# Designs tried in a protein design run: peptides against a protein of PDB entry 5NXQ. Part 22

Target 1, 114 residues: chain A of PDB entry 5NXQ
Amino acid sequence: EIQIPVSMAAEEEYLRSKVLSELLTDTLENDGEMYGNENEVLAALNGAYDKALLRLFASACSDQNVEKALSLAHELKQDRALTAAVKISERAELPSLVKKINNIREARYEQQLK

## One batch from the design tools (peptide; aimed at target 1 L54 R55 A92)

Design b2_p14_8_s3 (made by RFdiffusion4, then SolubleMPNN; from b2_p14_8, 6 letters changed)
Fold by OpenDDE base, seed 2:
Structure b2_p14_8_s3 (fold): chain B 114 residues (1-114), chain A 14 residues (1-14)
Amino acid sequence: as target 1 above (114 residues)
Amino acid sequence: SEFEKEAEEIINEL
């Protein structure tokens, strides 16, 4: 049995999901081909991406590396993932990070309204 | 750790 550090496993999953998400996104944007389930596939990939990223985020929080954690939070795609990041930050007792992530969420809301 | 467990629980709710 090969034991892989949690952080390395998370990084691998993040990179994999990121690449796949980008490939699908590029295909839809550049080729415009729809075969019936691309939106579902993209949602699933984005979900996996955010989950993997949140694990990296949690690791950064555990290390009390607020700068790294914030950088990772900016890479999150779904609002619900940002909400999760806030919750994780609260558990990590990082109120400054909580505020900054909430600012990200608010900024995205404003962008969607424009 | 307790933190890691809580974080994973939060993530798994997504």
Scores: peptide ipSAE 0.723, ipTM 0.968, DockQ to the pose 0.834
OpenDDE base, seeds 1, 3, 4, 5: peptide ipSAE 0.722, 0.720, 0.722, 0.722; ipTM 0.967, 0.967, 0.967, 0.967

Design b2_p14_8_s4 (made by RFdiffusion4, then SolubleMPNN; from b2_p14_8, 4 letters changed)
Fold by OpenDDE base, seed 4:
Order: structure tokens, then sequence, then C-alpha cells
Structure b2_p14_8_s4 (fold): chain B 114 residues (1-114), chain A 14 residues (1-14)
């Protein structure tokens, strides 16, 4: 069996999920029509997207590449994914990254309150 | 890597 490096697999999954998510989002925004389970599909795609990003994020943490990890965290869509990123950062013993990701979460919360 | 495995467990909880 051919083993694919985790980072490479994650990158492929990320790109695929990102493209599909963007295409669906654009379609919904353009047409303004709902076709059955579009919201469910979008949610699933966003979930897959974030999971793929988190795998890249974990890889960056493992490499002690804090700047890359932070950049990836900014691309996360769901709050629950940011929470996961915090947990991963804690496991990586990167407290500075933890703080920065929590700042991202707080900023998004404030935006939602407005 | 034990760290990556732990991270995967966190990710899989989503």
Amino acid sequence: as target 1 above (114 residues)
Amino acid sequence: SSFLEEAEEIINEL
C-alpha cells in the first residue's frame, strides 16, 4: 500500500473542499434559490474544509511554524474549528499561538454581536 | 508522531 504523507493528503483534501465550498457558495449567492439540501451540503463542505485546514494547522504546529499555523487559523470558517485549533495549539505547547487564536475567536464574536 | 495522532483525534471529534 502506498502511504501518502499526512501533510500532502491534507493539502489535497483542503484544496478540493475549498473549491467545492466556494462553488456551492457562489451558486447560492448568485441564484438565490434553494434546491433541497443545499444548506446541508454547504455545511458538510465547510466541515470538511475546516478539518482539512486543521490537519495542515497541526502539521504547521508540529513544525513549530507558528506564523503558518496562525495564517491557517485565520482561514478557518467555523468557531468550533477555531476551538479545535486552540486545543491543538495547547497540545503543541504553543501558548502564544493559543492567545492569538483566541483573539480571532473574540473578534468574530464581537462581529456577530454587531 | 504522537502529537499528530492526538491532533487527529481532536479533529475527528468535529
Scores: peptide ipSAE 0.721, ipTM 0.962, DockQ to the pose 0.865
OpenDDE base, seeds 1, 2, 3, 5: peptide ipSAE 0.720, 0.721, 0.721, 0.721; ipTM 0.962, 0.962, 0.962, 0.962

## One batch from the design tools (peptide; aimed at target 1 K51 S62 A81)

Design b2_p15_3 (made by RFdiffusion4)
Pose (drawn by RFdiffusion4):
Structure b2_p15_3 (pose): chain A 114 residues (1-114), chain P 15 residues (1-15)
Amino acid sequence: as target 1 above (114 residues)
Amino acid sequence: SLTDEDVDSIIDEYL
């Protein structure tokens, strides 16, 4: 059976998780539950989404592509995932990227104050 | 340089 590179596999998992998360969120926001495990599935789905996105983020940092990495960070869902992205940026010694990601966390926190 | 193990460790810590 064909082996898939972890970088290429992450892109597909990100996109799949994005699609399935958007579909299941629309189901729960309009029709509610039908099968019985949608809430748990959606929670795991958003978790897999951010984890795949953080792997692509690490590849962008490894490639010193700060701009691509920031766009990836913007697509993250969990605030804790933004924290993970900051630690990956620090580990990659990209201080300019740390500041811009921390601006995203501050901006979201400002929405939390409204 | 980043390694897969570094990235895995950070991801497992926060998520």

Design b2_p15_3_s1 (made by RFdiffusion4, then SolubleMPNN; from b2_p15_3, 5 letters changed)
Fold by OpenDDE base, seed 3:
Structure b2_p15_3_s1 (fold): chain B 114 residues (1-114), chain A 15 residues (1-15)
Amino acid sequence: as target 1 above (114 residues)
Amino acid sequence: MLTEEEVQEIIDEYL
C-alpha cells in the first residue's frame, strides 16, 4: 500500500473538493435549476474542502510557517473550520496566529451582520 | 508538538 504523505493527500482532496464545488456552483448559475440534492452535495463538498485545508494548515503550523498558515486560514469557508484552525494553532503554540484567525472570524461575523 | 492524531481529533470535533 502506497502511503501518501498527509500534506499531499490533503492537497489532492482540497483541489478535488474545490473543483467539484466550483463546477456545481457554475451549473447552478448557468442552468438556474436546483436538483434537490445540491445543498447536501455542496455541504459535503464544503466539509471535505475545509478538512483538506485544515490538514494543510496544520502542516504549515508544524513548519512554524505562520504566513502560510494564515493564508490558508483565509481560504477556509465555514466558521467551524476557522474554530478548528484556532484550536490547531493553540496546540501548535502559535498565539500570534490564534489572534489573527480570531480577527478573521470577527471580520466575517461583522460582514454577515451587514 | 502537533501530531496528526491531534489534528484529526480537532477536525472530527468541529467538522
Scores: peptide ipSAE 0.694, ipTM 0.959, DockQ to the pose 0.915
OpenDDE base, seeds 1, 2, 4, 5: peptide ipSAE 0.688, 0.689, 0.688, 0.690; ipTM 0.959, 0.959, 0.959, 0.959

Design b2_p15_3_s2 (made by RFdiffusion4, then SolubleMPNN; from b2_p15_3, 5 letters changed)
Fold by OpenDDE base, seed 3:
Structure b2_p15_3_s2 (fold): chain B 114 residues (1-114), chain A 15 residues (1-15)
Amino acid sequence: as target 1 above (114 residues)
Amino acid sequence: MLTDEEVEEIINEYL
């Protein structure tokens, strides 16, 4: 059985989820019509997307690559995923990264209020 | 050190 490194598996899932989400979004924008299950599919894809990103994020944290980790955190879509990233950063003992991710969360909240 | 298992536990807790 071929063991795929966690980081490689995460990259593949991230790219797959990202592409599928973009294709579905483009289809909805082009057709302007909802076929009933698009929101459910998008939610599932967003979940898979963020899950894959978090694995990449954790890998960057393990490498003590704060800059890469922060860049990945910016790509997370859901607030709950950012919360997970904070928790991962705490476990990785990267307090500077914790602060920066919390700043991302606060900035998104402020944007939602506008 | 952050283990793969710990990462999965965190991910499953929030997602």
Scores: peptide ipSAE 0.696, ipTM 0.960, DockQ to the pose 0.802
OpenDDE base, seeds 1, 2, 4, 5: peptide ipSAE 0.694, 0.693, 0.694, 0.695; ipTM 0.960, 0.960, 0.960, 0.960

Design b2_p15_3_s3 (made by RFdiffusion4, then SolubleMPNN; from b2_p15_3, 4 letters changed)
Fold by OpenDDE base, seed 2:
Parts: structure tokens; sequence; C-alpha cells
Structure b2_p15_3_s3 (fold): chain B 114 residues (1-114), chain A 15 residues (1-15)
């Protein structure tokens, strides 16, 4: 069995979930087609998307690539995923990244209040 | 300090 590097596998899953999520979103926004299960599909895709992205994020943290890690964190959709990113950053001993991700969370909280 | 196992644990805890 050919073993694929974790980072490569994560990228593949990320891209797959991203494309599918975008296709569904575009369909709903542009065509207005509702089949009754779009929310469930979107939720599942978002979960897979964030999970894959977090693995990429963790890889960047391991590489001490804070800039890349931060860029990836901005792409996370769910607040719980941002929380996970904070925890990963803490374990990676990147306090500056922790602060920046918390700033992202705070910004999103404020956006939701508007 | 960051291990693959820790990453999996965190991901599974929050997602």
Amino acid sequence: as target 1 above (114 residues)
Amino acid sequence: SLTQEEVDEIINEYL
C-alpha cells in the first residue's frame, strides 16, 4: 500500500471539500434550488473542510510557519474550528499566533452582532 | 511539542 504523506492527504481533502462546498453554496445563492437537505450537506462539508484545514494549519505550526498558519486560520469557517486552532497553536508553543487567532474570533463575534 | 496524536485529539474534541 502506498502511503500518502499526511500533509498531502490533508490538502487533497481540503480541496475536495472546498470545491464541493463552493458548488453547493453557489447553487443555493445563484439558482435558489432547494431540495431539503442542503443544510445538512453544507454542514457536513463544512465539518470536513475545517478538519482538513486544521490539519494543514497544524502542519504549518509544526514548520514554525506562523504566516501560513495565520492565513489558514482565516479560512476556517466554524468558531469551534478556530478554538481548535488556538489549542493547536498553544501546543505548538506559538503564543503570538494564539493571540492573532483569538483576534479573528473576536472580530467574527462582532460581525455577527452587526 | 506538537504531535500528530495531539492534533487528532484536538480536532476530534472540537469538531
Scores: peptide ipSAE 0.701, ipTM 0.962, DockQ to the pose 0.953
OpenDDE base, seeds 1, 3, 4, 5: peptide ipSAE 0.700, 0.700, 0.700, 0.700; ipTM 0.962, 0.961, 0.961, 0.961

Design b2_p15_4 (made by RFdiffusion4)
Pose (drawn by RFdiffusion4):
Structure b2_p15_4 (pose): chain A 114 residues (1-114), chain P 15 residues (1-15)
Amino acid sequence: as target 1 above (114 residues)
Amino acid sequence: SLTEEEVEEIIEEYL
């Protein structure tokens, strides 16, 4: 059976998780539950989404592509995933990227205060 | 530089 590189597999998992998350969110926001495990599936789905996105983020940092990395960080869902992205940036010694990611966290926190 | 192991440790710490 064909082996898939972890970097390439992460792109596909990100996109799949994005599609399935959007579909299931639309189902729960309009029709509610039908099968019985949609809430748990959506939670796991958002988790897999951010994890795949953080792997692409690390590849962008490894490639010193700060701009591509910041766009990836903007697509993250969980605030704790933004925290993980900051630690990956620090580990990659990209201080300029840390500041811009921390601006995203602060901006979201400002929406939390409204 | 980043290793896959280090990235996975950070990811699993926070998620």

Design b2_p15_4_s1 (made by RFdiffusion4, then SolubleMPNN; from b2_p15_4 with S1M E12N)
Fold by OpenDDE base, seed 2:
Structure b2_p15_4_s1 (fold): chain B 114 residues (1-114), chain A 15 residues (1-15)
Amino acid sequence: as target 1 above (114 residues)
Amino acid sequence: MLTEEEVEEIINEYL
């Protein structure tokens, strides 16, 4: 069996989940109709999306590519995913990245208060 | 050092 590099597998899963999440989101936003399970499906897709993205994020951290890692963190959808990114950054011993991701979290909280 | 196992543990803890 051909071993696919973890980074390639993560990228593929990220792209797949991203496309599906976007399609569902667009449908819900444009049609405005919910049948009862769309939110659950969207949550599942968002979960898969963030999980895949966090794996890419961790890879960037391991490569000491802080700029790429930060760029990926901005793409995370859920606050809990940002928290995970902070923890990953801590384990990667990237305190500057920790601060920057916490700034992203704070900015999102402020936006929710408006 | 960040390991793949640690990454998965963190992911599973928060998501």
Scores: peptide ipSAE 0.701, ipTM 0.961, DockQ to the pose 0.881
OpenDDE base, seeds 1, 3, 4, 5: peptide ipSAE 0.699, 0.700, 0.699, 0.700; ipTM 0.961, 0.961, 0.961, 0.961

Design b2_p15_4_s2 (made by RFdiffusion4, then SolubleMPNN; from b2_p15_4 with E8Q E12D)
Fold by OpenDDE base, seed 2:
Structure b2_p15_4_s2 (fold): chain B 114 residues (1-114), chain A 15 residues (1-15)
Amino acid sequence: as target 1 above (114 residues)
Amino acid sequence: SLTEEEVQEIIDEYL
């Protein structure tokens, strides 16, 4: 058995989850057909998607690549995932990134209030 | 200071 680097494995899972999530989303938006479990499936996919992204995010943080990390944070879907990204940034001792991610969270809160 | 274990703990805590 070949051991795959963590970053490669995370990227593969991210891409897989992203594609599947997009396919499901497009189907629901364009066809509007519901069978009763689509939201549950979408939630599961979103979870896997964000988890994979967070691993990539953490890798970027470890590389001190703040710009890449921030770009990845923008791709996170769930607020709880953004919170996780903040915590990861704190552990990585990147206070500037912490502030920027919190700004993303605040911006999304404001959008939801509109 | 960031380790894979810490990352996984954070992920498990919030997701």
Scores: peptide ipSAE 0.701, ipTM 0.961, DockQ to the pose 0.886
OpenDDE base, seeds 1, 3, 4, 5: peptide ipSAE 0.700, 0.700, 0.700, 0.700; ipTM 0.961, 0.961, 0.961, 0.961

Design b2_p15_4_s3 (made by RFdiffusion4, then SolubleMPNN; from b2_p15_4 with E4Q E8D E12D)
Fold by OpenDDE base, seed 2:
Structure b2_p15_4_s3 (fold): chain B 114 residues (1-114), chain A 15 residues (1-15)
Amino acid sequence: as target 1 above (114 residues)
Amino acid sequence: SLTQEEVDEIIDEYL
């Protein structure tokens, strides 16, 4: 069995989930087609998307590539995923990244209030 | 300090 590196596998899953999520989102926004399960599908895709992205994020943290990690964190959709990113950053001993991700969370909270 | 196992645990905890 050919083993694919974790980073490559994560990248593939991220891209797959991203494309599918975008296709569904575009369909709903542009065509307005509703079949009754779109929200459920979108939620599932978002979960897979964030999970895959977090693995890439963790890889960047391990590489001490804070800028790349931060860029990836901005792409996370769910608040709980940002929380996970904070925890990963803490374990990676990147306090500056922790602060920056928390800033992202705070910014999103404020956006939701508007 | 960051291991793959820890990453998986964190991901599973929050997602």
Scores: peptide ipSAE 0.698, ipTM 0.961, DockQ to the pose 0.879
OpenDDE base, seeds 1, 3, 4, 5: peptide ipSAE 0.697, 0.697, 0.696, 0.697; ipTM 0.961, 0.961, 0.961, 0.961

Design b2_p15_4_s4 (made by RFdiffusion4, then SolubleMPNN; from b2_p15_4 with S1M E8Q E12D)
Fold by OpenDDE base, seed 3:
Structure b2_p15_4_s4 (fold): chain B 114 residues (1-114), chain A 15 residues (1-15)
Amino acid sequence: as target 1 above (114 residues)
Amino acid sequence: MLTEEEVQEIIDEYL
C-alpha cells in the first residue's frame, strides 16, 4: 500500500473538493435549476474542502510557517473550520496566529451582520 | 508538538 504523505493527500482532496464545488456552483448559475440534492452535495463538498485545508494548515503550523498558515486560514469557508484552525494553532503554540484567525472570524461575523 | 492524531481529533470535533 502506497502511503501518501498527509500534506499531499490533503492537497489532492482540497483541489478535488474545490473543483467539484466550483463546477456545481457554475451549473447552478448557468442552468438556474436546483436538483434537490445540491445543498447536501455542496455541504459535503464544503466539509471535505475545509478538512483538506485544515490538514494543510496544520502542516504549515508544524513548519512554524505562520504566513502560510494564515493564508490558508483565509481560504477556509465555514466558521467551524476557522474554530478548528484556532484550536490547531493553540496546540501548535502559535498565539500570534490564534489572534489573527480570531480577527478573521470577527471580520466575517461583522460582514454577515451587514 | 502537533501530531496528526491531534489534528484529526480537532477536525472530527468541529467538522
Scores: peptide ipSAE 0.694, ipTM 0.959, DockQ to the pose 0.821
OpenDDE base, seeds 1, 2, 4, 5: peptide ipSAE 0.688, 0.689, 0.688, 0.690; ipTM 0.959, 0.959, 0.959, 0.959

Design b2_p15_5 (made by RFdiffusion4)
Pose (drawn by RFdiffusion4):
Structure b2_p15_5 (pose): chain A 114 residues (1-114), chain P 15 residues (1-15)
Amino acid sequence: as target 1 above (114 residues)
Amino acid sequence: SEFQDVLEEADELLS
């Protein structure tokens, strides 16, 4: 059976999780539950989404592509995932990227104050 | 803790 590189597999998992999360969120926001495990599935789905996205984020940092990495960070869902992205940026010694990611966290916190 | 496995993978990649 064909082996898939972790980097390439992460892109597919990100996209899949993005699609499935959007569909299941639309189902829960309009129709509610039908099968019985949608809430748990959606929670695991958003988790897999950010994890795959953090892997692509690490690859962008390894390639010193700060711009690509920032765009990937913008697509993150969990606030805790943004924190994980900051740590990856620090471990990649990209201080300029840390500041821009921390601006995203601060901006979201500002929406939390409204 | 939730993203620790991803942080370890990132350390391996950046090393």

Design b2_p15_5_s1 (made by RFdiffusion4, then SolubleMPNN; from b2_p15_5, 5 letters changed)
Fold by OpenDDE base, seed 2:
Formats: sequence, structure tokens, C-alpha cells
Structure b2_p15_5_s1 (fold): chain B 114 residues (1-114), chain A 15 residues (1-15)
Amino acid sequence: as target 1 above (114 residues)
Amino acid sequence: DEYAEVLEEADELLA
């Protein structure tokens, strides 16, 4: 069995999930096709996407690469994923990153209110 | 892995 580094496996899953999410989103936006479970499928894809991304995020935090971690955090879709990113950052003892991620969360809250 | 527990918690949050 070929052993693939965890980071590479996470990247593969991230890319796969991202592509599938984008394809589904584009299809719904451009073609308006409905099959009865699109929202459920999209939620599942977004969940997988964020989960994969969080693994990359954790790796970046482990490397103390704050810039990379922050860039990844901006790509997270769900608020609960941002919450997880904050927890990861706290445990990695990166308070500046914690603050920046919380700023992302606050900004999204403001956008939702508009 | 010092981040294994954190990742597990992240998985739970996204479950």
C-alpha cells in the first residue's frame, strides 16, 4: 500500500470537494435544475470541504505559518468551521490569528444582517 | 500528534 502524507491527502480531499461544490453551485445558478435533494447534497459537500480545509489549516498552524493559516480561514464557508479554526488557533497559541479569524466571523455576521 | 484532538473536535463540530 502506498503511504501518502497526511497533508497531501487533505489537499486532495479539499480540491475534490471544492470542485464538486463549485460544479453543483454553478449548475443550480446557471441551469436551475432541481432534483429534490440539492440542498442536502450541497450541505454535505460544504461539510466535507470545510473539514478538509481545517486539516490544512491545522497543518499551517503547526508550522506556525500564520499567513497561510489566515488565507485558508478565508476559504472556510461555514461559521462552525471558523469556530473550529479559532479553537485550533488557540491551542496552537496563535492569539493574533485568533483575533483575525474572529474578525472574519464578525464581518460575515455583518454581511448577513445587510 | 498534538493537533489530533483538535482535529477530532473539528470533525465533531462539522458532523
Scores: peptide ipSAE 0.119, ipTM 0.778, DockQ to the pose 0.133
OpenDDE base, seeds 1, 3, 4, 5: peptide ipSAE 0.099, 0.100, 0.113, 0.117; ipTM 0.764, 0.764, 0.774, 0.780

Design b2_p15_5_s2 (made by RFdiffusion4, then SolubleMPNN; from b2_p15_5 with F3Y Q4D D5E)
Fold by OpenDDE base, seed 4:
Order: C-alpha cells, then structure tokens, then sequence
Structure b2_p15_5_s2 (fold): chain B 114 residues (1-114), chain A 15 residues (1-15)
C-alpha cells in the first residue's frame, strides 16, 4: 500500500475535524437538541482537530515558516495545544514564535476571566 | 499526555 505524507494526512484530519465540529455546533445552536453526549463528542473532535493542527504547525516550523506557524497557532482551540505548540517552537529554536504563542495564551486567559 | 505522539512526530519532522 502507498504511504500518505504526514502533512497531507494532517490536512485531511484537520479539515474533517473542523467540518464535523462546525456542523455539530451549528446543529446544537439551531435545533437545540441535547442528547447528553454532545460535549463529550465536541471535546473528542477538538482534540483530533488540535492534534492535526499541531502536525501542520510542526511542519511549518520545520520549514522555518514563522508566519504560517503563527497563523496555525491562532486556530488552536485548547490551551494544552498551545502549550504543545510552545514546546514545538522551542525545539525548533524559534524564540520569537514562542513569545508570540505565549501572548496568545495570555490573551485567552484574560478573556476567560471576564 | 494526550499530545505525546504529536510531539514525537514533531521531533521527527524537525530532525
């Protein structure tokens, strides 16, 4: 069998997870149906989504594409994913990116306090 | 952690 490049696989998972998350969210907002497991499903989808993004993020870092990496970081949903992005940036020896991602985290913390 | 595999993969990509 043929092997799919990591970046391509990540793109597929990202798009799939993003679409499903949006569809589920829209359904809940528009139809108001609750089955008791929606939050769990959303959490699982968000996890898969962020993991896919992190793979893309790592690829961008390896390419030294800081602008793309930063854009991807803004799309991350979970704080733990941002933490992972920081670690990846550190390993890629991109201190400017580390600072910018930490700024994203701090901004989100401030928003949550409101 | 949940992202251990992702970080491992990231290391491979960066190496």
Amino acid sequence: as target 1 above (114 residues)
Amino acid sequence: SEYDEVLEEADELLS
Scores: peptide ipSAE 0.103, ipTM 0.760, DockQ to the pose 0.790
OpenDDE base, seeds 1, 2, 3, 5: peptide ipSAE 0.109, 0.108, 0.097, 0.109; ipTM 0.766, 0.765, 0.755, 0.766; seeds 1, 2, 3, 5 fail the geometry check

Design b2_p15_5_s3 (made by RFdiffusion4, then SolubleMPNN; from b2_p15_5, 5 letters changed)
Fold by OpenDDE base, seed 2:
Formats: C-alpha cells, sequence, structure tokens
Structure b2_p15_5_s3 (fold): chain B 114 residues (1-114), chain A 15 residues (1-15)
C-alpha cells in the first residue's frame, strides 16, 4: 500500500479533472458535436473539478494562506462551489476572504444578467 | 480535523 499525502492526491485529482473538463469544453465549442450525454458528462467533470479544488482551498485556508485561497476560489466554476468556499472560509475565521469570495459571486451574478 | 466536516458539507453541496 502506497500512502499519498492528501494535498498531493487533491492536486492530482484537480489536474485530471481540469484537463478532462477543458478537453470536453473545447470539443463542444470547437466542433459543436452533441451525442446526447455531453452535458451530463460536463456537469460531472465540473463537479469533480470543483470538489478537488475545494479540497485545495480548504488546505490553503487551514494554512491561513488567504492569497492562495482567493486564487483558488477564482478558479471555481459553480456557484454552489463558491458557496462551499464561503462556508469553509467562515469556519476558518477568515472574514476578509469571505467578503472577497462573496464579491466573486456577486460579480458572476451581474455577468449573467448582462 | 475541523475542516473535515466542512469538506463533507461541501461534498453534499456538489453532489
Amino acid sequence: as target 1 above (114 residues)
Amino acid sequence: SEYDEVLAEADKLLS
């Protein structure tokens, strides 16, 4: 049995899911081919991506590395993932980070309305 | 850790 540090495992999953998500996205954008389940696959990949990213985010918060945490938060795709990041930040007692992440959410809401 | 519960909640949000 090989034990891999949690942070390394999270990074590996993040990178894997990121690559796959980008590949699928590029395929849909460039080729426009739909075979019936691409949306479901993309949703699953994005979910896995954000999940992995949140683990890295939590680690950064644990280290009290606000700058790194904020950088990671910007990479989150789903609003519900940002909500989770806020919750993590609150529990980490990082109010400045909470505010900044909420600003990200608000900015995305505004972009969706335009 | 104190973040395990938070991560679990995050997983629920993403599931």
Scores: peptide ipSAE 0.128, ipTM 0.788, DockQ to the pose 0.134
OpenDDE base, seeds 1, 3, 4, 5: peptide ipSAE 0.098, 0.099, 0.125, 0.127; ipTM 0.745, 0.749, 0.782, 0.786

Design b2_p15_5_s4 (made by RFdiffusion4, then SolubleMPNN; from b2_p15_5, 4 letters changed)
Fold by OpenDDE base, seed 4:
Structure b2_p15_5_s4 (fold): chain B 114 residues (1-114), chain A 15 residues (1-15)
Amino acid sequence: as target 1 above (114 residues)
Amino acid sequence: DEYADVLAEADELLS
């Protein structure tokens, strides 16, 4: 059996999760109908989405591609995923990236307060 | 691979 490169697998999972998450979100926003488990499904999809992104993020960090890593971090949805990204950045010894990700977190906190 | 532990932790948090 041919093994798929980790990066490629992560990209595929990211795209799949992204599409499904967006579709469900759009459905909920436009229709607003709940059938019992949509919120749970959405949470699971968002989790999978962020996990997939974090794999890509880690890959970018390994490549020392800070700009790509930062771009990916902006796509993360959950704060806890950003926290994971910070930890990865610290492990990668990329302090500038750590700072920038923390700025993303702070900005989101401010938006939540409004 | 160097981030395996962090990613594993993230998987737990995001699951």
Scores: peptide ipSAE 0.374, ipTM 0.895, DockQ to the pose 0.096
OpenDDE base, seeds 1, 2, 3, 5: peptide ipSAE 0.335, 0.341, 0.335, 0.334; ipTM 0.885, 0.886, 0.885, 0.884

Design b2_p15_6 (made by RFdiffusion4)
Pose (drawn by RFdiffusion4):
Formats: sequence, C-alpha cells, structure tokens
Structure b2_p15_6 (pose): chain A 114 residues (1-114), chain P 15 residues (1-15)
Amino acid sequence: as target 1 above (114 residues)
Amino acid sequence: SFLEDAEKIIEETFS
C-alpha cells in the first residue's frame, strides 16, 4: 500500500476537516441532531482541523516562509491552537511571526470583550 | 529536529 508523506497528508486532512466541519456545523445550526453523535463528531473534527493546520504551519516555518505561515495561522479555529502556533514560531526562532500571531489573539480577545 | 519538536507541541496542546 502507498505511503503518504506526513506533510502532504496534512494538507489533505486539513481540507477534509474543513469541509466536514462546515457541513456538520450547517446541519447542527439548522436541523439539529439526527444520528446522535454529531456534537462529539464536530468537536473532534475541529480538533483534527487545527492539528493538521499546525503541521502545515510548522512546514512553513521550517521553510522560513513567514507570510505563508501567518496565513495558515489565520485559518486556525481554537484560541488554544493560536497559542500552539506561537510556541512553534518561538521554537523556529521567528520573532516577527510571534508578534503578528499574538496580534490575532489580542484581536480575538477584543471581540470577546464585545 | 524542529519538525519533531513542533509535533510534540501539537500533541501536548491537543492531549
């Protein structure tokens, strides 16, 4: 059986999680539950989404592509995932990227205050 | 390596 590189597999998983998360969110926001495990599936789905996105983020940092990395950070869902992205940026010694990601966290916190 | 350490951060955050 074909082996898939972890970097390439992460892009696929990110896109799949993104599609399935959007579909299941539309189902729960309009029709509610039908099968019985949609809430738990959506929670796991958003977790897999951010995890795959953080792996692509790490590859962008490894390639010193700060711009691509910031765009990936913007697509993150969980605030805790933005925190994980900051730690990856620090580990990658990209201080300019840390500041821009921390601006995203502060901006979201400002929406939390409204 | 950097990518192995980044993976540890991911797994620790989402444990």

Design b2_p15_6_s1 (made by RFdiffusion4, then SolubleMPNN; from b2_p15_6 with D5E K8A S15A)
Fold by OpenDDE base, seed 4:
Order: C-alpha cells, then sequence, then structure tokens
Structure b2_p15_6_s1 (fold): chain B 114 residues (1-114), chain A 15 residues (1-15)
C-alpha cells in the first residue's frame, strides 16, 4: 500500500523546498558564488518542490477545488510536473482543468522559444 | 483510491 503523506506534511515540505530553492537561486544570482554543483542541487530542490506541490494539487483535485488546483499548477516549475498535473486531473475527471493546465504548458513552450 | 493513483503518478514522474 502506498503511504499518502498528510496534507500538513506536504505543506511543510512544500514551504521548506520553496524557501531553499529561492535562497539558493538568490545566492547564485546576487553573489555569483560557484560551487561546481549548483545546477545539480537546484534540480534536486526543484524536484522536491514540485513533488510536494503536486501532492497539494492532488488534494485540491480530490476536494473538487478547481480554482485552488489551477493556482497550484501555476506554481509548478518543471514541465514534467505539469504533465503529471494533467494526468492527475484526468484521473480526477476534471477536463476543464486539463485544458487550462495544457494552456500553461503551451505558454511556457512559446516563452522558451523566444 | 484517487490519492493513491495520484501518488503513483508523482513517483513515476520523478523516478
Amino acid sequence: as target 1 above (114 residues)
Amino acid sequence: SFLEEAEAIIEETFA
């Protein structure tokens, strides 16, 4: 059986990961410090961040709170996380949410092309 | 359950 983290635990992990990600990003951008593994550390932090956020997203979907779910989806950083959100939305039978999340993903693709 | 399925999707995404 898969152990599902309680919402409180997920929120705590989300906040922790968010803070760490922001602090590291700010340090690299403002201080220019290079340690040789910055990108690897950031990737790991972003992964943890998105995982925690997706658990909150799933909880919102379970509550049929589409507005909250969409708001959370906008906070996702990685494309693979958005794809996961789409899959979760499909399982939740929320086609309107699926469409809106796909719009987010498409918008980000267009931005990356510039 | 739905939440279990969601967790599986999440774990597979970041495996």
Scores: peptide ipSAE 0.763, ipTM 0.973, DockQ to the pose 0.743
OpenDDE base, seeds 1, 2, 3, 5: peptide ipSAE 0.760, 0.760, 0.760, 0.760; ipTM 0.973, 0.973, 0.973, 0.973

Design b2_p15_6_s2 (made by RFdiffusion4, then SolubleMPNN; from b2_p15_6, 5 letters changed)
Fold by OpenDDE base, seed 4:
Structure b2_p15_6_s2 (fold): chain B 114 residues (1-114), chain A 15 residues (1-15)
Amino acid sequence: as target 1 above (114 residues)
Amino acid sequence: SFMEEAEEIIDETFA
């Protein structure tokens, strides 16, 4: 059996989760139907999405590709995922990236207050 | 390794 590299597997999962999340969101917006488990499904999809994205983020950090890492961080949806990205950046000894991700986090906090 | 540490952070985040 051929094993898929971790980075490729992460990319596949990211793309799958992204598409499914978008499709579900569009369905809810267009049809206006509410199912009892919709919120749980969305939460699970968002979790899987961010989880996969963080693996890509870690890979970018490992490659010292700060620009790619930052672009990936902007795509993260959950605050806990941004926190994880900060921790990963610290482990990668990328203080400039830490600052930039914290700025993203702070900006989102300000938006939520409005 | 760095990637292993990152994976641990990710797993803890979504546990």
Scores: peptide ipSAE 0.757, ipTM 0.973, DockQ to the pose 0.771
OpenDDE base, seeds 1, 2, 3, 5: peptide ipSAE 0.751, 0.756, 0.757, 0.751; ipTM 0.973, 0.973, 0.973, 0.973

Design b2_p15_6_s3 (made by RFdiffusion4, then SolubleMPNN; from b2_p15_6, 4 letters changed)
Fold by OpenDDE base, seed 3:
Structure b2_p15_6_s3 (fold): chain B 114 residues (1-114), chain A 15 residues (1-15)
Amino acid sequence: as target 1 above (114 residues)
Amino acid sequence: SFMEEAEEIIEETFA
């Protein structure tokens, strides 16, 4: 069986999930039709999206590319994914990145309070 | 390895 490199697989899934999420969102906004399963579909897509993105994030951490890792962290949608990014950063011994990701989380918490 | 550990964190997060 053909094996696909982890980074390539992650990128593919990230892009697929991103595109599908955007298409579904646009469709709902433009057509205004609800079929009753949109939230479930979006949740699944967002999960796959963040999961794939975290693999790219981990790869960036492995390369000690803090700037790339931080950029990827900003693209994460779910708080649980940011928490995972913090854990991964800790394992990578990148304390500055840990702090910056926690700042992202704090900023999002503030937005939720408004 | 680091990547294996990261994958475990990811899998646990979305379990």
Scores: peptide ipSAE 0.754, ipTM 0.973, DockQ to the pose 0.767
OpenDDE base, seeds 1, 2, 4, 5: peptide ipSAE 0.752, 0.753, 0.752, 0.752; ipTM 0.973, 0.973, 0.973, 0.973

Design b2_p15_6_s4 (made by RFdiffusion4, then SolubleMPNN; from b2_p15_6, 5 letters changed)
Fold by OpenDDE base, seed 5:
Structure b2_p15_6_s4 (fold): chain B 114 residues (1-114), chain A 15 residues (1-15)
Amino acid sequence: as target 1 above (114 residues)
Amino acid sequence: SLMEEAEEIIEETFA
């Protein structure tokens, strides 16, 4: 049986989820055709997308690659995912990364208020 | 491991 490295699997899932999410988003925005289940599908795709990113994020943290981890955190879409990233960073004992991710969250909150 | 802990956090986050 073929064993796929965790990072590779996460990257594959990330790419798949990203592509599908973008395609669906583009369709909804450009065509304006929304069906009853499309929002749920989009939510699921966004969830899968962030999950995949978080796994990559955790891998980067494990490698003590703070810059890569931070870059990945910027790609997270949902606030709950950023919260997860903070928790992962704490477990990784990377306080500088914790602070940086919290800054991302705060910046997004500020943006939402505009 | 960190990866195992991360997976638990992820699962809890998106439960």
Scores: peptide ipSAE 0.757, ipTM 0.975, DockQ to the pose 0.795
OpenDDE base, seeds 1, 2, 3, 4: peptide ipSAE 0.757, 0.757, 0.756, 0.756; ipTM 0.975, 0.975, 0.975, 0.975

